# Designs tried in a protein design run: peptides against a protein of PDB entry 6B4J. Part 24

Target 1, 315 residues: chain A of PDB entry 6B4J
Amino acid sequence: DITMQWYQQLQDASMQCVLTFEGLTNSKDSQAKKIKMDLQKAATIPVSQISTIAGSKLKEIFDKIHSLLSGKPVQSGGRSVSVTLNPQGLDFVQYKLAEKFVKQGEEEVASHHEAAFPIAVVASGIWELHPRVGDLILAHLHKKCPYSVPFYPTFKEGMALEDYQRMLGYQVKDSKVEQQDNFLKRMSGMIRLYAAIIQLRWPYGNRQEIHPHGLNHGWRWLAQILNMEPLSDVTATLLFDFLEVCGNALMKQYQVQFWKMLILIKEDYFPRIEAITSSGQMGSFIRLKQFLEKCLQHKDIPVPKGFLTSSFWRS

## One batch from the design tools (peptide; made by RFdiffusion4, then SolubleMPNN)

Design b1_p11_1_s1 (from b1_p11_1, 6 letters changed)
Fold by OpenDDE base, seed 2:
Structure b1_p11_1_s1 (fold): chain B 315 residues (1-315), chain A 11 residues (1-11)
Amino acid sequence: as target 1 above (315 residues)
Amino acid sequence: MKFRKIPLEPL
């Protein structure tokens, strides 16, 4: 399967990246530890500062991240920090930056859906300039949310239940698995972030370049989801999240073809979801159904709440 | 009814 090969290639690349900077991460040297912490802060703090408040602030954050990735010194924690402080510094920063973007999907977007857009536009812009960061974003995203690939991990003989739960994207702490609502919330955040990334371009970049991971991947994701058997609660939840965030963009891009896909979802896929949905899970399905039926009725998919406007970029 | 495979790329 081409999709699984792609998944594995990204995971292998991510693993190789970790091995590449293991000298920095495993060093017992006090100076190396200091450099590691400085680089980690320099990579992650700007991402945590992303907000919906002002476009000018978002540009400053972008410029800082780009400068760091370009080997320029940046101010972090009152100190000058550069990836040149260690030969493994760039690989480490790229990995930690990508990890942090996905973590913002998992945490910030999960709690505040509108936060997807400012995070995504920065991630997209950085990805355009630094393709390796984009690959690592995908690797982190796919590992935490296999549904973003999409695939459903299978239990293998001899596998520990906890390991299987982790493969499914659950957090397991002290032999306790994460509650389903929290799990779905985190998965929703990551899918919403992904759905935002594939449609957004950094407005100060070279607009003539092709999006490094654009709406064609949105179509592909939908097609792959629809070609799979639905998973109870998960499919309805994430399909809603995806369509709410990027449905308008996909409609504008693919027009009649996308409407045909929505009709197919209603006519062919909804019965399949409903057939596996328990009474306690009907809320997710009803939400998806109501959203899609409203879109079909109005012949329009609304622009998602939090979508960045021209006024945002002038602030 | 076998679910008709949706093309992975738009036509």
Scores: peptide ipSAE 0.412, ipTM 0.879, DockQ to the pose 0.821
Fold by OpenDDE base, seed 3:
Structure b1_p11_1_s1 (fold): chain B 315 residues (1-315), chain A 11 residues (1-11)
Amino acid sequence: as target 1 above (315 residues)
Amino acid sequence: MKFRKIPLEPL
């Protein structure tokens, strides 16, 4: 199908990117190793500095990332660093930057849901100026969280169980698969980040341009999820995460059409989720159900906690 | 019951 073709194209592009900068990553030369580490730090440290503290600080971080991607020298670790230091520097930085954004979803947003918004607005703004970074964000996101595509990986004949678990997005270390709660926490963080990216625009960009990966992809994600059989615990969890973060934005954008979708979720999809939900997993379903029923009752979806206001940008 | 597929694009 078109969605799987898109997924594969992004994975292929990501793989080709890795091959392109292989000379930099595999170099035994001391100078090349130094450049690699400097570029990696320059790409990733600014992303780790993203916080909910002040809009001015967020702008500084954005400007630094954009400068780096534009071939300008930036200060990192007391050194002047530029992608021009190596012919493969730009490809490497774009890849590592995209990887870091997804990692912040996986780690920071997973632990602090409100962190999705400042990370997402920077990611969206960078994506607008650097489309290749956006494609690589999707590639990394899809690989770590196939539910962001969405698709459910299938077990193939001859596949090792561990490989299948990794395809599902589980971490497997020393032949031990991560606990379900940790898995869902990471997946939640990545879905929340994605849900934030598709609705946010960098406020200092050219607002006349269309969002490079906007709310139409939010509709598509929901439609695709609802057109699939639910997966136990996963579907209820991630559907809640997605709706909590971008439900208000989708409501504003699509109005009556979105409300019809919510009614369909309640009437047609909830019974399907409930049918596959064990008593021990009922908590995730109940949370989704209560959220959606409250939204339908009040005819409103709340603005998510952590949503960036005008006051944030004036700080 | 043929579950009508939700359109992947908003109308």
Scores: peptide ipSAE 0.417, ipTM 0.878, DockQ to the pose 0.767
Fold by OpenDDE base, seed 1:
Structure b1_p11_1_s1 (fold): chain B 315 residues (1-315), chain A 11 residues (1-11)
Amino acid sequence: as target 1 above (315 residues)
Amino acid sequence: MKFRKIPLEPL
């Protein structure tokens, strides 16, 4: 399976990245520890500052991240920080930055869906300039949310239940698995972030270049999901999240072909979801059904709430 | 009914 090969290649690249900077992370030297902490803060704090407040502030954050990745010194915590402070500094920063983008999907977007767009446009713009960061974003995303690939992890003989639960994307702490609602909330945030990334371009970049991971991956994701058996609650939840965020963009890009896909979802895929959905899980399916039926009825998919307008970029 | 595999790329 080409998709599973791609998944594995990204995971291997991510693991190799971790091995590359292990000297920095495992160092007992006080100066190395200081550099590590400074680089970690420099990589992650700007991402946490991303907001819907003003386009000018978003540009400042982008420029700071880009400067850091370009080997330029940046101010962080009142100190000048550069990836050149350690031979493994760039790899470490790229990894931590990518990890932080995915964490913002998992945490911020999960709680505030509109936050997907400003985070995604920065991530997309950084990905255009720094492809390795993009690959690491995918690696982190796929590991935390296998449904973003998509694939459904299988239980293997001899596997511990907790390890299987973690492979499915569940958090397991003190032998307690997270509640299904919290799990789905985190998965939703990550899928919404992904759906935003694949459609957004940084407005101050070279728009003549092809999007590094564009809407063709949105089509592919949908096609792959629809070619798989649905999972109870998970498929209905994430399919809704994806379509709400990028359905309008996919409609504009693929037009009649996309409408045919939506009809197929309604006619062929909904019965399959419904067949595996218990009465207690019907909420997610009903939400998906109502959304899609409304879109088909109106022959339109609304622009998602929080989509960045021209007025945002003038602020 | 054999579920027709949706193409992974648009036609």
Scores: peptide ipSAE 0.412, ipTM 0.879, DockQ to the pose 0.794
Fold by OpenDDE base, seed 4:
Structure b1_p11_1_s1 (fold): chain B 315 residues (1-315), chain A 11 residues (1-11)
Amino acid sequence: as target 1 above (315 residues)
Amino acid sequence: MKFRKIPLEPL
């Protein structure tokens, strides 16, 4: 499967990246430890500062991240920090930055869906300038949320149950598996972030260039999901999340072809979801069904709440 | 009904 090969290639690249900066991360030298911590803070703090408040602040954050990735010194924690402080500094920062973007999907977007858009537009803009960061974003995303690929991990003979649960994206701590509601909340956040990334372009970049991972991947994701058997509760939840965030953009891009896809979802895929949905999980399916039926009835998909407008960029 | 494979790319 080409999709699984792509998944594995990204995971391998991520693993190779970790190996590359292992010297920095495992060093017992006090100076190396200090550099590591400074670089980690410089990579992650700006991402945590992303908010829906003002476009000007978002630009400052973007410029800071881009400067850091470009080998320029940046101020972090009252210190001048540069990736040039260590030979593995750039690889480490790229990895930690990508990890942090996905973590913001997992945590911030999971709790505040509108946060997807400012995070995604920065991620998209950074990806355009730094393709390796984009690949690492995908690698982290795919590892935490296999449904973003998409694929449904299968239990293999001899596998420990906990390892299987982790492969499915569950957190397992002290032999306790994460509750289903928390799991779905995290997965939703990551899917929403992904759905935002594929449709957004940094407004101050070269718009003549093709999006590094654009709406064609949104079409592909939907097609792949629909070509798979639905997973109980998960598929209905994430399909809703994706369509709510990305549906308007896909409609504008693919027009009649996208409407045909939505009709197929209603006519062919909904019965398959319903057939595997328990009474306790019906809420997720009903939400998806109501959303899609409303879109089909009105011949329109609403712009998602939190979508960045021209007024945001003027603030 | 056998699900018709949806094309992975728009036509």
Scores: peptide ipSAE 0.412, ipTM 0.879, DockQ to the pose 0.813

Design b1_p11_1_s2 (from b1_p11_1, 5 letters changed)
Fold by OpenDDE base, seed 4:
Structure b1_p11_1_s2 (fold): chain B 315 residues (1-315), chain A 11 residues (1-11)
Amino acid sequence: as target 1 above (315 residues)
Amino acid sequence: MPYPKIPLEPL
C-alpha cells in the first residue's frame, strides 16, 4: 500500500529528526538548555501570533519565521536568536515549528474554524520555501489525525485498548480517554487546517511554481476516503469539514470531474454512512447531507467563512 | 473492494 508506505516514510523521517537533535534536547548544559528554550520560543511564538486581523501583521510573522529558518538572527523574548547557535538548531526549529502548526489545527482551528486560513497560508508559504517543514507538518498531522492520511487504525493482537485509542487519535490521560465530542473537535480542526493548506498560496512568493502539496492531494484524500468503508460519526464529520473548507477550490480546479465525485458521494457513499450511523450520531450525517444536497442543487459550493480576501492582504 | 475504486488522481 503506497499510502501506508508514504505515511511510514514521513513518520520515520520525523523520528530521525528527533534523534538528530537529541543532543540539544537532552543536554544538561545550562547554555544548551537556554539555547533550546530560546529556539523553541522563536519557532512557536510567531505561529501563536497568527490572526485574522491584518495581512501586514501576517507578513511580519511569515518573514520572522522564514528568517529564522534561513539562519538569520531574529528577536525573541528580547534576545537575538539564531539556529546557528547549535548544530542541531535548524532541525529542532523545523520540528517544533511543524509541531506548532499542527497544534494550532487541533486547538485554535478546532475552536475557531476561520482561523484555519491565516495559519494555513503561512504554513503553505513556509512549506514552499522549506520543504522539510512541510514533511514534518504532514508527519505530525498524520500521527495526531490518521484520518488525514487517510487510514483507519485497526486493533492488533496483543495491543492495549489505550494504545489503540491513541492510534485512533484519542488523547488518553491517567487511563481516561477524551470525550468523543472533544476528539471530533480536534480532528475537525486538523482536517480543516489541512484542507486550507492544500488550496492556499503565500501571495508574496513565486506563484508560478507548483504548490508543494496542492489540490491534487485534496482529490486524492477524497478518493481514498470514498474507497474506504466509513467510520461511524468520524467519516461524516471530517468529510463535511473537508468539503466545507476546500470544496469551492476543488470545484474551481476540477470542474465537471469534481461534480461527478459529489454525485457519487450522494448516491453511493451516503447510504454506506447512513447504514452505520446511530440515531445519536445522525446530526453529523444530516449536516453533511444537507451541505452536499444544497451544493448540488445550487450547482455551487460557497467560499468558506474566513477565506482570505484581497482586502485582507491590503490591511 | 466492495465497490468500484475511485481514481486517486483526476482523469
Scores: peptide ipSAE 0.361, ipTM 0.865, DockQ to the pose 0.675
Fold by OpenDDE base, seed 3:
Structure b1_p11_1_s2 (fold): chain B 315 residues (1-315), chain A 11 residues (1-11)
Amino acid sequence: as target 1 above (315 residues)
Amino acid sequence: MPYPKIPLEPL
């Protein structure tokens, strides 16, 4: 399977990246530890500062991240920090930056769906200039949310239940598995972030270049989901999240072909979801159904709440 | 029942 091969290649690249900077991460030297912490903060703090407040602030954050990745010194925590402080500094920063973007999907977007857009536009812009960061974003995303690939992990003989739960994306702490609602909330955040990334371009970049991971991947994701058997609660939840965030963009891009896909979802896929949905899970399915039926009825998919407007970029 | 496979790329 081409998709699974792609998934594995990204995971292998991510693992190789970790091995590359192992010297930095495993160093017992006090200076190396300090450099590691400074680099980690320099990579992650700007991402945490991304907000919906002003476009000018977002540009400053972008420029800071880009400067860091370009080998320029940046101010972080009152110190001058550069990836050149250690031979493994760039690889480490790229990895941690990518990890942080996905974490913002998992945490910030999960709690505030509108936050997907400013985070995504920065991630997209950085990906355009630094393709390796993009690959690492995908690797982190796929690891935390296999449904973003998409695939459904299977239980293998000899596997511990907790390991299987982790493969599914659940957090397991002190032998306690995460509650389903919290799990779905985190998965929703990551899918929403992904759906935003594939449609957004950094407005100050070269717009003539092809998006490094554009809407064609949105089509592919939907097609792959629909070609798979639905998973209880998960499929309905994430399909809604994806369509709410990316549906308008996909409609504009693929027009009639996308509408045909939506009709197929309603006619062929909804019965399959409903057949595996328990009474306690009907809420997610009903929400998806109502959304899609409304879109089909009005022949329109609304622009998602939080979508960045021209006024945002002038602020 | 074999579900019609949706193309992974738009036509």
Scores: peptide ipSAE 0.376, ipTM 0.871, DockQ to the pose 0.757
Fold by OpenDDE base, seed 2:
Structure b1_p11_1_s2 (fold): chain B 315 residues (1-315), chain A 11 residues (1-11)
Amino acid sequence: as target 1 above (315 residues)
Amino acid sequence: MPYPKIPLEPL
């Protein structure tokens, strides 16, 4: 279908990007290695510095990333670094930056859900100015979390079990598959980051322009999830994550139509989730159910914890 | 049973 075609196109573009800068990444030349390391640090360290502490610091981080992507020199590790240091520098930096954003979803947001918002607003702002970074964010996200597409990878004849597990998003190290709780935690982080990206705009940009990947994709994601058979534990977990982060924004945007969707989830989809949920997995379903029922009862979806307020930007 | 198809775009 069109969604799978889009998925594949993004993956192909990402792979092509890797091939494009292979000369830089595989070079044995000492100077090329140094440039690679400097560019990698310049691309990734600012993202790691994103925090919920102060809006002013977040702006500095954004400006540094944007400057780097614009071909301007930036200070990194006490040195001046520019993508112009190598013909493949820009492609490499865009790829590594996008990878790092998704990695922050996978790790930082997974452990600290509130971190989704400052990371997402920077990612959204950078995406607006640098569309290729956005495409690469999607490519990395989709590869690590196929449920963000959404689709459920299938086992193919002749496929190794470990490869199938990796396709599902599991980490496999030393022939040991990741525990389900850790897997779901990482998937949750990435979905929460995605849910934050699609609703946030960088406040210092031209907000009159259309969001490069906005709330319409949130509606689409929900619709696609609901049009698919639920996956045990995964669907309930990620649906909760998405609604907790993005539900308020979707409610404000689509109003009555969104409420109809929530009613449909309760009436038609919950029984389907429950039917495939074991007693040991009931916790995820109960959490989703309680959240949605509370929203329906109060006719309101709360603003998610960690949502960036005007006071944050004045700090 | 097939799910009622939810529109991928809001109406």
Scores: peptide ipSAE 0.372, ipTM 0.871, DockQ to the pose 0.758
Fold by OpenDDE base, seed 1:
Structure b1_p11_1_s2 (fold): chain B 315 residues (1-315), chain A 11 residues (1-11)
Amino acid sequence: as target 1 above (315 residues)
Amino acid sequence: MPYPKIPLEPL
């Protein structure tokens, strides 16, 4: 499977990145520990400051992240910080930055769906300028949410149940698996972030360049999901999340072809979802069904709430 | 019946 090979390559690259900066992370030297902490803060704090408040603030955050990745000194915690402070500094910052973007999907977007758009536009813009950050975003995203690939991890002989649960994306702490509602909430946040990234371009970049991971991946994701057997609750939840965030963009891009796909979802895929959905899980399916049927009825998919407008960029 | 495989790229 080409998709699984690609996924494995991303995970291998991410693992190699971790190995590359092990000297920085495992150092017992006081100065190295200080540098590590400063770099970690410089990489992650700007991402946590992303908000829907003003386009000007978002630009400042973007410029700070870009400056850091470009080897320029940035102010963080009252100190001047640069990736040049350690030979492994750039790799470490790229990894931690990518990890933080995905974490914002997992936490912030999961709780506040509108937050997907400002986070995604910064991530997309940084990805255009720093492709390695983009690859690491995908690596982190796909590891935490295999459904974003998509694929469904399988239980293998000799595997511990907890390890299988983690592969499925569940958090397991003190031999207790995460509740299904919390699991789906986190997965939803990550899928929504991904759906936003693939459609957004940083408005101050060179728009003549092709999106590094654009809407063609949105089509591919949908096609792959539909070519797979649905999972109870998971498929209905994430399919809704994806369509709500990027359905309008896909409609505009692929027009009649996309409408044919939506009809196929309704006619062929809904019965398959319903067949595996218990009475207690019907809420997710009903939400998906109502959304899609409304779109088909109106021959329109609404612009998602929180979508960044020209007025946002003038603020 | 094998479900018709949806193309991974738009036609």
Scores: peptide ipSAE 0.360, ipTM 0.866, DockQ to the pose 0.764

Design b1_p11_1_s3 (from b1_p11_1, 5 letters changed)
Fold by OpenDDE base, seed 4:
Structure b1_p11_1_s3 (fold): chain B 315 residues (1-315), chain A 11 residues (1-11)
Amino acid sequence: as target 1 above (315 residues)
Amino acid sequence: MHMKKIPLEPL
């Protein structure tokens, strides 16, 4: 399976990255520990500062992240920090940056859906300039949300239930599994972030270049989801999240072909979702159904709430 | 009724 090979390759690359900077992360040396902490802060703090407030502030954050990844010194915590402070500094920063972008999906976007767009446009722009960061974003995303690949993890013989639950993307702490609502909320945030990344380009980059992971991956994701059996509650939830965020962009890109896909979802896929949906889970399916039927009726998919306008970039 | 496999790339 090409999709599973791609998934595995990204996970292997992520694991190799961790091994590459293990000397920095496991060092007992006080100076190495200090460098590690400074680099970690320099990589993650700018991402946490991303907001919907002003395009100028977003540009400053982008420029800071790009400068750090380019080997330039940046100010962080009142110190000059550079990836050149340690031979493993660049790999460590790329990994921690990618991890932080995905974490903003599962935390910030999960709670505030509109936050997907400013985070995603920075992530997309950084990915364009630093492809390895993009691969690491995918690796972190796929590990936390297998539905972003997409694949549905299966229980294997001899597997502990908790390990299976972790493979499904659940958090398990002190032998307690995450509540379903919290799980779906985190998965929604990550899918929404992904759906935003694939459609957004950094407006100050080279627009003549192809998007490093563009809307063709959005089509592919939808096609793969639709070619799979639905999962109860999960498929309806994430399909809605994806279509709400990138449906307008996919409609503009693929026109009649995308409308044919939406008709197929309504006619062929909805009955399959409904057949596996319990009465207590109907809320997610109803939301998806109402959204899609409205889009088909109006022959339009709305621009998502929080989409970055020209006025945002002039602020 | 097996859904016809949706192409992974647009036609």
Scores: peptide ipSAE 0.406, ipTM 0.875, DockQ to the pose 0.813
Fold by OpenDDE base, seed 2:
Structure b1_p11_1_s3 (fold): chain B 315 residues (1-315), chain A 11 residues (1-11)
Amino acid sequence: as target 1 above (315 residues)
Amino acid sequence: MHMKKIPLEPL
């Protein structure tokens, strides 16, 4: 399976990245620990500062992240920080930055869906300039949300139940598995972030260049989901999240072909979802159904709430 | 009813 090969390649690259900076992360030296913490803060704090408030602030954050990745010194915590402070500094920063983008999906976007757009446009712009960060974003995303690949992890003989739950994307703490609502909320946030990334371009970049991971991956994701058996609650939830965020963009890009896909979802895929949906899980399916039927009725998919307008970039 | 495999790329 080409998709599973791609998944594995990204995971292997991410693992190799971790190994390359192990000397920095495992060092007992006080100076190395200080450098590690400074680099970690420099990589992650700007991402946490991303907001829907002003385009000018978003540009400052982008420029700071790009400067850091370019080997330039940046101010962090009142100190000058550079990836050149350690030979493993760049690899570490790229990994931690990518991890933080995905973490903003599972935390911030999960709680505030509109936050997907400013985070995604920065991530997309950084990915365009720093492809390795993009690959690491995918690796982190795929590991935390296998449904973003998409694939459904299977239980294997001899596997611990907790390890299987973690493979499915559940958090397991103190032998307690995450509640289904919290799990779906985090998965939704990550899918919404992904759906935003694939459609957004940094407005101050070279727009003539091809999107590094564009809407063709949105089509591919939908096609892959629809070619798989649905999972109870999960498929309906994430399909809704994806279509709400990038459905308008996919409609504009693929026109009649996308409408045919939506009709196929309604006619052929909804019965399959409904057949596996219990009465207690019907809420996610009803939400998806109502959304899609409204889109088909109006022959339009609304621009998602929080979509960045020209007025945002002038602020 | 098995859905016809949707192309992974638009036609």
Scores: peptide ipSAE 0.408, ipTM 0.876, DockQ to the pose 0.806
Fold by OpenDDE base, seed 3:
Structure b1_p11_1_s3 (fold): chain B 315 residues (1-315), chain A 11 residues (1-11)
Amino acid sequence: as target 1 above (315 residues)
Amino acid sequence: MHMKKIPLEPL
């Protein structure tokens, strides 16, 4: 399967990246440890500062991240920090930056859905200028949320149950698996972030360039999900999250073809979801159903809450 | 009913 090959290639590239900067990460030298910590902070703090407050502040954050990735010195924690401080510094920063973007999906977007848009527009703009960061974003995203590929991990003979749970994206701590609600919340955040990335372009970039991972991947994701058997609660939840965030953009891009896909979801896919949905899980399905039926009835998909307006970029 | 696979790319 080409999608599984792509998934594996991204995981292999991510693993190779980790091996490349192993000297920096495993160093016992005090100066190397300091550089590592400074680079990690320089990569991750700006991402944590992304907010819905002002477009000008978002631009400052973008410029800082781009400067760091470009080998320029940046101020972090009162110190001048550059990826040139260590031969493995760039690889390490790219990896940690990508990891942090996905973590913001997992944590911030999971709790505040509107945060997807400012995070995603920065991620998209950085990806446009630094393709390797984009590949690493996908690698991190796919590892934490296999449903973003999408695929459903299978239990293999001899596999520990705990390892299978981790492959499904569950957190397992002290032999305790994460509760389903918390799991779905994290998966929702990551899918919402992904759905925002594929539709957003950094407004100060070269608009003539093709989006490095655009709405065609949104169509592909939907098609792949619909070509798979639904997973109880997960499919209904994530399909809603995806459509709520990028449904308007997909509608604008693909017009009648997208409406045909929505009709197929209602007519062919909903019965399959309902057939595997327990009474206790019906809430997620009902929410998806109500959303999609409303969209079909009104022949419109609303612009998602938190979508960045022209007024945001003037602030 | 073999649900026809949805194309992975828009037509």
Scores: peptide ipSAE 0.414, ipTM 0.877, DockQ to the pose 0.793
Fold by OpenDDE base, seed 1:
Structure b1_p11_1_s3 (fold): chain B 315 residues (1-315), chain A 11 residues (1-11)
Amino acid sequence: as target 1 above (315 residues)
Amino acid sequence: MHMKKIPLEPL
């Protein structure tokens, strides 16, 4: 399976990245620990400052992240910080930056869906300039949300139940699995962030270049989901999240072909979702059904709430 | 009914 090979390649690259900076992370040296902490803050704080407030502030954050990744010194926590402070500094910063973008999907976007767009446009612009950060974003995303690949992890003989639950994307703490509502909320945030990344371009970059991970991956994701058996509650939830965020962009890009896919979802895939949906899970399916039926009826998919307009970039 | 496999790329 080409998709599983791609998944494994990204996980292997991410694992190799961790191994490359292990000397920095495992160092007992006081200076190395200080550098690690300063680099971690420099990589993660700018991402946490991303907001819907002003395009000018978003540009400042982008320029700071890009400067850090380019080996330039940046101000962080009242100190001058550079990836050149340690031979493993760049790999560490790229990994922690990518991890932080996915974490903002998992936490911020999960709670505030509109936050997907400013986070995603920065992530997309950084990915365009720093492809390794993009690969690491995918690796982190795929590990936390296998449904973003998509694939459904299988229980194997001899596997601990907790390890299987973690592979499915559940958090397990003190032998307690995460509640389904919290799990779906986190998965929704990550899928919404991904759906925003694949459609957005940084407006101050070279727009003549092809998007490094564009809307063709949105088509592929939908096709792969629809070629699989649905999972109870999960498929209906994430399919809605994806279509709400990038359905308008996919409609504009693929026109009649995308409408044919939406008809196929309604006619062929909805009965399969409904057949595995319990009465207590019907809410997620109803939400998806109502959204898609409205889109088909109106022959339009609305621009998602929080989509960045020209007025945002002039603020 | 085997759903026809949806192409992974637009036609």
Scores: peptide ipSAE 0.410, ipTM 0.876, DockQ to the pose 0.808

